# Ledger of designs, part 215: peptides against a protein of PDB entry 8OXM

Target 1, 371 residues: chain A of PDB entry 8OXM
Amino acid sequence: FKAEFRLAGGVNLPKIIDCVGSDGKERRQLVKGRDDLRQDAVMQQVFQMCNTLLQRNTETRKRKLTICTYKVVPLSQRSGVLEWCTGTVPIGEFLVNNEDGAHKRYRPNDFSAFQCQKKMMEVQKKSFEEKYEVFMDVCQNFQPVFRYFCMEKFLDPAIWFEKRLAYTRSVATSSIVGYILGLGDRHVQNILINEQSAELVHIDLGVAFEQGKILPTPETVPFRLTRDIVDGMGITGVEGVFRRCCEKTMEVMRNSQETLLTIVEVLLYDPLFDWTMNPLKALYLQQRPEDETELHPTLNADDQECKRNLSDIDQSFNKVAERVLMRLQEKLKGVEEGTVLSVGGQVNLLIQQAIDPKNLSRLFPGWKAWV

## One batch from the design tools (peptide; made by RFdiffusion4, then SolubleMPNN)

Design b2_p21_6_s2 (from b2_p21_6, 10 letters changed)
Fold by OpenDDE base, seed 4:
Structure b2_p21_6_s2 (fold): chain B 371 residues (1-371), chain A 21 residues (1-21)
Amino acid sequence: as target 1 above (371 residues)
Amino acid sequence: SELEKMYNEALEKLREKLREL
């Protein structure tokens, strides 16, 4: 380990450390303090299994449809080492960094990220109509710029085109796999983009199995497909490559129903995998201003001394697990709102839900649905 | 750690079930 560390930014002040492996290779590692990396580690293995399914299918293999994975070594309940995705940047850092974010650089006359957040926080407790109107005003005065990521990083037009396709494929695969696993919306700091591959890396997998729907402000989108995410795909947006890659990913997921159900069943009943939303975690996810570095509510393990009557916990847990499995089975059958859809119909519905400004306006303002 | 051992055992059980599919 080198004695020098960098802060990666974000709420948990993860330390980037350089490690020399036994193979003599330097590897950057992210040491997350105060996070349970077990959930990330488990979800990375689920992603590896999904990647195996995607590689077995000729259509998804030809399209190189993969969800990017990273190595997670949990050191304790509150610490772990991530193999830092060397050459990745949070999309939020690229887009809305206060000093030199792409929105400020390309759209200097638009609202600041802070002004947008303030406007949306002011209406957080208001009607859905008021939220929608303010969200539309924010969107009008905060135009997407994520197209410039690939343009800045890839100056050669042929390379730029290939990288934009790699990005679009990565968004499609992660969106559909994320929907199946119920990852919901993803905070802009929890999506990294690889500066060399243009592929997305999803980190901090603390919300899975639609547990985002039971947050104080429930998730209303199946995955993050905000205006900047779409802008990165270029002029075709969600049409063409993205849609086709979603359909092919969904086809593999639906055809792997038994395998995916068995995987998720094992995980839901794993006593080491705390996937359930707890009140403290919900507060942590939706009460923090991004700038409050210090006030980690210690998820004090000491509140585990509430003598949970074993019987009532097991029954409540089992009912939640059964509901998650039933909903997963519905997704894998193409059952949406009580109707069986084709792969194309299901993917179309999910895309429409994800880009609907009415759904986006209802999201927690801290997750910046206008970005 | 004991947690790492339990995690590896849970992972091996998951891998074992996945080898039976």
Scores: peptide ipSAE 0.010, ipTM 0.467, DockQ to the pose 0.025
Fold by OpenDDE base, seed 2:
Structure b2_p21_6_s2 (fold): chain B 371 residues (1-371), chain A 21 residues (1-21)
Amino acid sequence: as target 1 above (371 residues)
Amino acid sequence: SELEKMYNEALEKLREKLREL
């Protein structure tokens, strides 16, 4: 370990430490001191399994459809070391950094990221209609700019085109696999982009198996397909490459039903894998920026007492696990809203749900659905 | 730690069950 550390941004102020491995390679490590990295580590294994399924299929292999994975070493229930994704930046840092974010640079006359957040926070407890109206006003005055990421990073036109395709494929693969696994909390700080590959790296995998739907403000989209995410695909948007890559990923997932059900069943009943939503986690995920200062001391103490009511928790847990498995089976059969859909029909429905401004307007303001 | 041992045992069980598929 080097004696120097850097602070990463974010609530937990993770420490970036440079480490020399036994192989003599310098690796940047992120030390998270308060997060349960076991969930991230387990989900990285699930992503590796999904990648194996995608590599077995000729159509997905030819398209190089993969989810980017990172190494997680859980050290305890409350600490771990992860290999920091070297050469990645949070999409939120690029887009909505307060100093030099792409929205401020390319759209200086639009609303600031702060103004957008404030407007959406003011209507957070209002009707869905009021939320929709304010969201549409925010969207009109906050135009997407994520196309400029690839344009800034890749000056050669042929490389730029290749990287834009890599980005689009990465969004498609992660969106469909994320939907199958019920990944939530896909805010702009939990999605990194690799500055060399243009591929996405999903971090903080603590909301899985649709547990985002039981948050105080339920998640209303299957994955992040916001205006900036779409803008990064270029002029074709969700049509063409993205849609085809989603369909081919979904085809592999549906054809791997037995394998995926078995994987998820093992994970749901693993006593070491805490995938369930708890009130403290829900409060943390949907905390107001003003409340961030107060909760840091108390989260350390009470995690021991919640383990005692095991017997009534077990029956409720088993019922939730069974519901998760049933819903996963439905997804893998193409059952949406009681109707059996083709792969193309299911992917189309998911895209429409993810881009619907009515669904986006209902999300927690911290998710930044206008970005 | 005992937790790392349990985690590695759970991961091996998952890998074993996945090799049978």
Scores: peptide ipSAE 0.010, ipTM 0.484, DockQ to the pose 0.025
Fold by OpenDDE base, seed 3:
Structure b2_p21_6_s2 (fold): chain B 371 residues (1-371), chain A 21 residues (1-21)
Amino acid sequence: as target 1 above (371 residues)
Amino acid sequence: SELEKMYNEALEKLREKLREL
């Protein structure tokens, strides 16, 4: 370990530590405090398995459909070392990092990222109609710019085209795999982009199995397919490459139903894998930045032994796990809202749900649905 | 720790079940 560390910023004050390996190579490591890195480690294993399924299929293998994975070394229940994804940047940092962000550089007359956030926070407790109107005003005055990521990084037109395809494939694969696993909390800081490959790396995998739907402000989209995410695909948007890659990924997932159910069942009943949403985690994910100052670190998760009888906890847990498995089975059968859909019909419904400004306007303002 | 041992044993059991698939 080097004696110097950097703060990555964010609520948990993650420390970036440069480590020299026994091979003499420097590796950046993110030390997260307080987060259960076991969740990330487990979800990375599930992603590796999804990648194995995608590599076995000829159509997904030819398209190089993969979800990017990273190494997680849990050191304790509340600490671990993430191998920091060297050569990645949070999409939020590229898009909305103060005065140097792509929105400010390419759209200097649009609303600032702060103005957008403020407007959406002002209507957070208002009607869905008022949220929708303000969201549409924000969207009109905050136009997408993520197309410029590939244009800035890849000056050669042939390389640029290949990297835009790699990006589009990565969004498609991660969106469908993420939907199947019920991955939530897909805000712009939890999605990294690799500056060399243009592939996405999803981090902070603590909201899984649709637990984002039971947040105080429920998640209303199956994955992040916001205007900037779509803009990065170029002129075709969600049509063509993205849609076809989603369909081919969904086809492999549906054809792997038994394997995926068996994996998720083992994980849901793992006593070390706390996938359930708890009130402290819900508060943490949807806390206002202004309220962060007063929550003294002394709420040990140990003291809210709500003495619910161990039997009632176990029965309630088992009922939640069974519902998660049933919903996963429905997704893998193409059952949406009580109707059995084809792969194309299911993918179309998910795309429409993800891009619907009515769904996007209802999200927690911290998710930044206008980006 | 005993927790790391249990976690590694659970991971190996998971890996073993996954080698059988």
Scores: peptide ipSAE 0.009, ipTM 0.459, DockQ to the pose 0.023
Fold by OpenDDE base, seed 1:
Structure b2_p21_6_s2 (fold): chain B 371 residues (1-371), chain A 21 residues (1-21)
Amino acid sequence: as target 1 above (371 residues)
Amino acid sequence: SELEKMYNEALEKLREKLREL
């Protein structure tokens, strides 16, 4: 191990450690501290299973619809080594790095990422109308630039087109599978892009099964489909390839209902898999950057063995697990807001919900819905 | 099913790795 570490982006500030192997090769490793990497590991297994379903279907196989997975090696209950996704960069680092971010490079006269965040934080406790107005002002003065990722990385026009297509397919697959698993919105630092394949890698899977809806600022989108995410698809945006790949992914998921329900049921009742939202996790996920400095919770994890009667915890847990399974079954049946939708109708609703500026304006400002 | 078996094997491998720690 090198003595130096770098912080990776993300909510949990994972440490990038450079390791020299016994073969003399330097390998980057992502070390997450304080996080239960079991959740990431389990979700990677679910993604592998979803990939197996997608490979069995001719239409999704022909489209090469896959979710990029990474190795998770848990090293303790609170630490593990992620095999670093070699040749990936966080989308947030590419877009909104203060030094060399694409927004600053391509749109130097737009609002800074900091100005956008400040404006949205000022209205965080305001009405939905005030949030929407400020979000629209931010969006007008912070135009998307993610199209430039593929243009910078892929100079050959044929390669550029192929990689933009790979990106669009990756967004579609991860969006629909992420919706089915209830991953919700994803912080821009928790979405990596492969610099060679243009495929996305989702990391930090600590919010699943719609637990983002029970956060202090609830999620209002089914997945991240912000303006920059759409801009990376090029001129067609969410139409054509993206929509068709979403529909074909959703078709495979709905046709695999029994399998997905059984998988998620086993996950939900695994005593080693803590997927439930707790107040500390909720606070951490929606902490203000300004509040991070003072809350060193020297919360000794030992004292919150408050013996809540095992019986009341178990009953409350079972009711949450049942609700998650019911909602998963609804999604897999195409039940949205009490109405049964076709695959095309369901995918259309999800896309509209994800791109709606009213929904985006209501998200937690720390997740940067304008990016 | 074969997928449940793969899942259980994957969970068991995860549990084994967690027990080795």
Scores: peptide ipSAE 0.006, ipTM 0.472, DockQ to the pose 0.023

Design b2_p21_6_s3 (from b2_p21_6, 12 letters changed)
Fold by OpenDDE base, seed 5:
Structure b2_p21_6_s3 (fold): chain B 371 residues (1-371), chain A 21 residues (1-21)
Amino acid sequence: as target 1 above (371 residues)
Amino acid sequence: SELGKMYEEALKELKEKLRKL
């Protein structure tokens, strides 16, 4: 290890360290000091299994549909080493990083990221109608700019187009697999983009199996498909390549039902895999400062283990695990709101739910649904 | 090509925005 470290920014101030391997190669590592990396490690294994299923299918293999994975080495329940995704940047850093963000550079007369956040925080405890009105005002005065990522990084027209297609395929694959696994907390700092491949890397996988729906402010979208995410796809938006890649990914997931159910069942009953939402985790997720402001609320998690009787915990756990398996089976059958949908019908419903400004306006402000 | 036109339009939009900065 080199003696010097850099801060990567964000809520846990992760340390970027350079490691020299026994092979003499330098490797960048991210050291997280407060997150349970076991959840990330388990979800990376599930993504590798999903990638294996996608590579076996001819149509998904031809489209190069994959989820980007990274190596996780958990050291404890609250510490570990991630293989740093070298040449990646958080989409939030590119879009809304202070004075240098793409919104400020390309739309200097729009609302600042701070003005947008402030307006949405002011209505956080208001009605859904008031939240919707303010969200529409914010969206009108904060126009998408993520198309400029590929234009800045890829100056050759043929390379630019290939990378925009790689981005669109990565969004589609991660959105559908993320929906099947019930991934939440998809804020702009938990999604990285690779500056060389234009593929997305999803990090901080601690909200899974739809546990985002039981947060104090429930998650109302199946995945992140916000205006900047769509703008990065180019002029066709969610139509054409994105929709077709979602449908082909969903076909593979639905045709792999038995395998996916067996994998998730083993994980839900693994005593080392804490996937359940607890009140302290819920508070921590929705009290995070919405910007890279240095004010980390040191929630003194005084370990008041609320000693609920072990017997009542086990019975409640088993009922939640059964409900998660039932909901996963419904998704893999195409059952949405009690109706059996075709792959195209299910993908269409999920896209409409993800882009609906009524759903987006109801999210926690720190999720930054206007980005 | 259709691809070349889309890039030229996007590049024109980028250059026009960068000239207004």
Scores: peptide ipSAE 0.017, ipTM 0.383, DockQ to the pose 0.012
Fold by OpenDDE base, seed 1:
Structure b2_p21_6_s3 (fold): chain B 371 residues (1-371), chain A 21 residues (1-21)
Amino acid sequence: as target 1 above (371 residues)
Amino acid sequence: SELGKMYEEALKELKEKLRKL
């Protein structure tokens, strides 16, 4: 290990450590010091399996539909080594970096990222109507710029077009597989973009199986499809390539129902895989700047009352696992809101839910739904 | 750690079950 570390941008300020392997090769490693990297490791394997299903199908294989995966080595419940995705940048760093983010460079007269966050934090405890109005004001004064990522990185028009298509395919594949696995909305610092391939890498997979819906501010979108995410697709937005890639991915997922149910069943009942949302994790994911002052660690939670009968905990866990499996089965059958939809109908509903400003305005402001 | 081995084994068993599908 080199003594020098760099802070990667992000919610958890992960440390980038340069390590010399036993083979004498330098490898950059992302060290997360507070997260259970077992969730990331498991979800990367589920993604590899989804990639195997996508490669078996001729339509998805021809479209090169894949989820980018990275190597996770859990070292402990609270520490692990991520293979650093060399040549990637967090989309949030590119878009809303404090010094030279793309919004500041291309839209210098728009609201700052800080002004947008402040406005949305001020209405966090307000009505849905008031949140929507402020979100629309923020969106009018904070116009998307993510189209410039491919334009900056790929100067040749033919390469630019190819990379924009690769980006669009990557968003489509990760959105649909992320929906099936219940990853929900993704913080902009937890989505990396590869500077050479324009493909996305999703990191920090600590919210899965729709556990984002039980957060203090529940998720209201099936996946992140914010205005900048859409702007990166170019002038067609969600239409054409994105929609078709979502439909072809969903078709493969629905046709692989038995395999996907078996995978998720094994994971839900794995005693080593803590997928459940706990109150401390929920607080950590949705901490308000105001709430930092009241978390005195009252270390004096008396050891006595946590002897809730092991039987009642196990029964409650099993009922949650069963509900997750039932909801996964519904998704894979195309059952949305009690109605059986075609692949095209289901994908259309999910896209509309993900881009709806009413849904986006209700998200936790810390996740920056205006970006 | 023993937990890491059990996790690799459970995961290997998952992979083996899934190779049979």
Scores: peptide ipSAE 0.046, ipTM 0.660, DockQ to the pose 0.024; fails the geometry check
Fold by OpenDDE base, seed 3:
Formats: C-alpha cells, sequence, structure tokens
Structure b2_p21_6_s3 (fold): chain B 371 residues (1-371), chain A 21 residues (1-21)
C-alpha cells in the first residue's frame, strides 16, 4: 500500500488507495466504507455466470455481448476493497460536471445541471401530472450530448464506429441482465464508461431483485435508457443494434431459466447475502438535502433488535424470497403484466417502459432521469 | 428520538410492502 490516499468524493467518502500487487503492478483500489460490498461481490459472480452463458451462445459470442465485471474483496460487512476501474469515468462526471461537463460545453444555452435538479426537486412531492410537465420542460431545455463522448475519445472514424458499437452492445447486455436480476439504483454515478473500450461498468449493486420498487419513491423503469444513454448509440438510437442485442441477450437468459433460477435461489437463501431493502438503506438512497443534517454517525443499529422478531421474519422472508423467484421465473418465461410475450415483444415493452417520459418523470430526482 | 419513530414507521411500511410484493 502507498502511504498516500485520495478521496473519490461522494457520500461515503470512499478512499482510493494505490496498491502494488505481488506481480509488481500498481492497481488503484477503492476502499468503500459503510457499503455492503458483499452484495457487489455476489452480483459480480452472477454477472460472470451470465457472461459464461452469453459466451456459450454463438450469436451473443459473435456480438461480444458481455457485462464488464470488477474484482470485489469484501473485508467486513461494511467495508471492502473494490478494484478501482482504471480508465473509467462515471457517465455523470462526463455529462454534468459543474465546470467542464459535456452539457455545458456543447449546450451552453441549455439549463444547467443544477437548474434541472432544482426544478425536479421542487415538484418531488407534487402530482404525477406536475412532475411530468416540469420533466418535459427540463428535457426541452437540456438536450442530450453523450454522442460527443465517442467523438472526443476516438478521432479515427473506423475506431469511432467500432467503439460506438461496443457501447451500444454494452448498454444492451447490461440493460437486459440488469432487468432479469431486478437491478436498481442506476443513477449516473453508478454507471462508469471505459475510456478505451467504450463499455459500461455498473457499480454499487446494492439494489437488486426489484427492491428499487419498494423505495419511498419507487423505481418505474426496468433499466437506465435515458436520452443521453440513447444519444451515445448515435443516429439509430434504440433501433437496430441495440434492440437486436437486447433480443439476443434475452433469448440466452430465457433459454438458461433453470440455471438462473438455481443460482438466484442459492443467493436468496444465503444468510450472509442481505439483498432485502432496509429502511436505513432506503433513507440513504433517497435522502433529501434537508434530511442530511440529522444523520449523526451514531446509528449503531445494534444487531440485537433485528434478532428478536427473526422467527416471524423468517417466514415472511421465505415468502418474499419465493415471490422474488416467482417474478424471476415470470421474466424468464416472458410473462409481463400477466401476458406471455415473445422475446421481441418483451424487449419492446421494456424499451418502451424505459424511455417513457411518464415513467422517467416519477423517478427520484437524484436518479437524474433527464440525463 | 424522532429519527427512531421515522425508522419504526419506515420499517413497518417496508414490512407491509415486503408482505405485498
Amino acid sequence: as target 1 above (371 residues)
Amino acid sequence: SELGKMYEEALKELKEKLRKL
């Protein structure tokens, strides 16, 4: 370990530590405090299994459909070492950095990222109609710019085209696998982009198995397919490559139903894998700026009070686990809203749900659905 | 504390949501 550390910023003030491996290579490590890195470690194993399934299929292998994985070493229940994804940037940092964000550089006359956030926060407690109107006004005055990421990083036209294709494939694969696993909290800081490959790296995997739907402000989209995410695909948007890659990924997932159910069943019943949403986590994920002042670090939630009602919780937990498995089985059968859909029909429904401005306007303002 | 009441209410609401999932 080097004696020097850097703060990565963010609420948990994660420490970036440069480590020299036994191989003599320097690796950046992110030491997260207070996050359950066990959940990230488990979800990385699930992603590796999904990648194995995708590599076995000729159509997905030819398309190089993979989810980018990173190494997680859990050190404790609340601390661990994440392999810092060197050569990645949060999409939020590229798009909406206060000084040099792509929106400010390419659209200087649009609303600032701060103005957009403020407008959406002002309507947070308002009707869905008022949220929708303000979201549409924000969207009109905050036009997408993520196409410029590949243009800035890849000056050669042939390389640029290949990298835009890699990006589109990465979005498709991660969106479908993320939907199957019920991955939530896909805000612009939890999605990194690799500056060399243009592939996405999903971090902070603590909201899984549709637990985002039980948040105080429920998640209303199956994955992040916001206007900037779509703009990064270029002129074709969600049509052509993206849709076909989603369909081919969904086909592999549906054909692997028994394997995926068995894996998720083992994880849901693992007593070390706390996948359930808890009120502290829900408060943390959807904190209002007004509520920041009173979270004194002294919530030693003594593990004792959670223990007392464990027997009635165990039966309720088993029922929740069974319903998560049932919903996973439905998704893998193409059952949406009680209707059995084809792979193309299911993928189309998910794309429409993800791009619907009515669904996007209902999200928590911290998710930044206008980006 | 008020925070403790908010936590108990949020825990109750979460348990009810988990029961309805």
Scores: peptide ipSAE 0.019, ipTM 0.475, DockQ to the pose 0.095; fails the geometry check
Fold by OpenDDE base, seed 4:
Structure b2_p21_6_s3 (fold): chain B 371 residues (1-371), chain A 21 residues (1-21)
Amino acid sequence: as target 1 above (371 residues)
Amino acid sequence: SELGKMYEEALKELKEKLRKL
């Protein structure tokens, strides 16, 4: 290991270290502390299996539909080495870095990322109507800029077009696979973009199997499809390439129902795979930046309001696992809101849910649904 | 750990089932 380290962006300040392998190759490693990298390691294996299904199908193979994976080596319950995604940047760092973010560069008269976050935090405990109104004001004064990622990185028009298509395919594949696995909304620092391929890499897979719905502020979207995510697709947005790639991915997932159910069943009953949401993890995921100082170990579990929604978690681990499997089976049958949908109908519903400003306005402000 | 070996075996069996599909 080299003596020098870099900090990666994000709340946990993971350390990027350079190491020389036994093969003499220098490799960057992300050392993540305090997080259970076992969950990331397991989810990477699930993504590899989904990629195998996608490569077997001619239509998804022709479209090069894949979810990007990385190697995770868990070292302990609270530490591990991640093969750093070399040549990637968090989309949040590109978009909303305080000094050099694309929003500040391309929209200098818009609200700052901090002003947007402050406005949304002020309404966090208010009505859905008030949240929606403030979210619309924030969105009006914080216009999407992620189209400029491909324009900055790919100066040749033909390369730019191909990379924008690669991005759009990557968003589609990760969105549908993420929906099937119940990854929910992905924090902007937990989505990396490859500066050479324009493909997305999802990291920090600590929320899976719709466990984001049992957070203090429940997730209201099936996947992250915010305005900047859509802006990166170019003028067609969610229409055309994105929609078709979602449909083709969903076709493969639905046609692989037995395989996916068997995979998820094995994982849900794996005693080493802690996928369940616990109160400490929920607090950590939705902690306010102002509250970072008060994680004294004496957070008395006595806030009675959090206890009421958590009392439904006292269902035996088996009942939660059964419910996850039942919901996965429904998704794979195209059952949404008690109705059986076609692949196109299901994908359309998911896209509409993901882009709905009413759903986005209800998300946890810390996850920046306006980005 | 023994649990880690059981996991590697279960994962190997799952990969083997997935190869037969």
Scores: peptide ipSAE 0.007, ipTM 0.397, DockQ to the pose 0.021

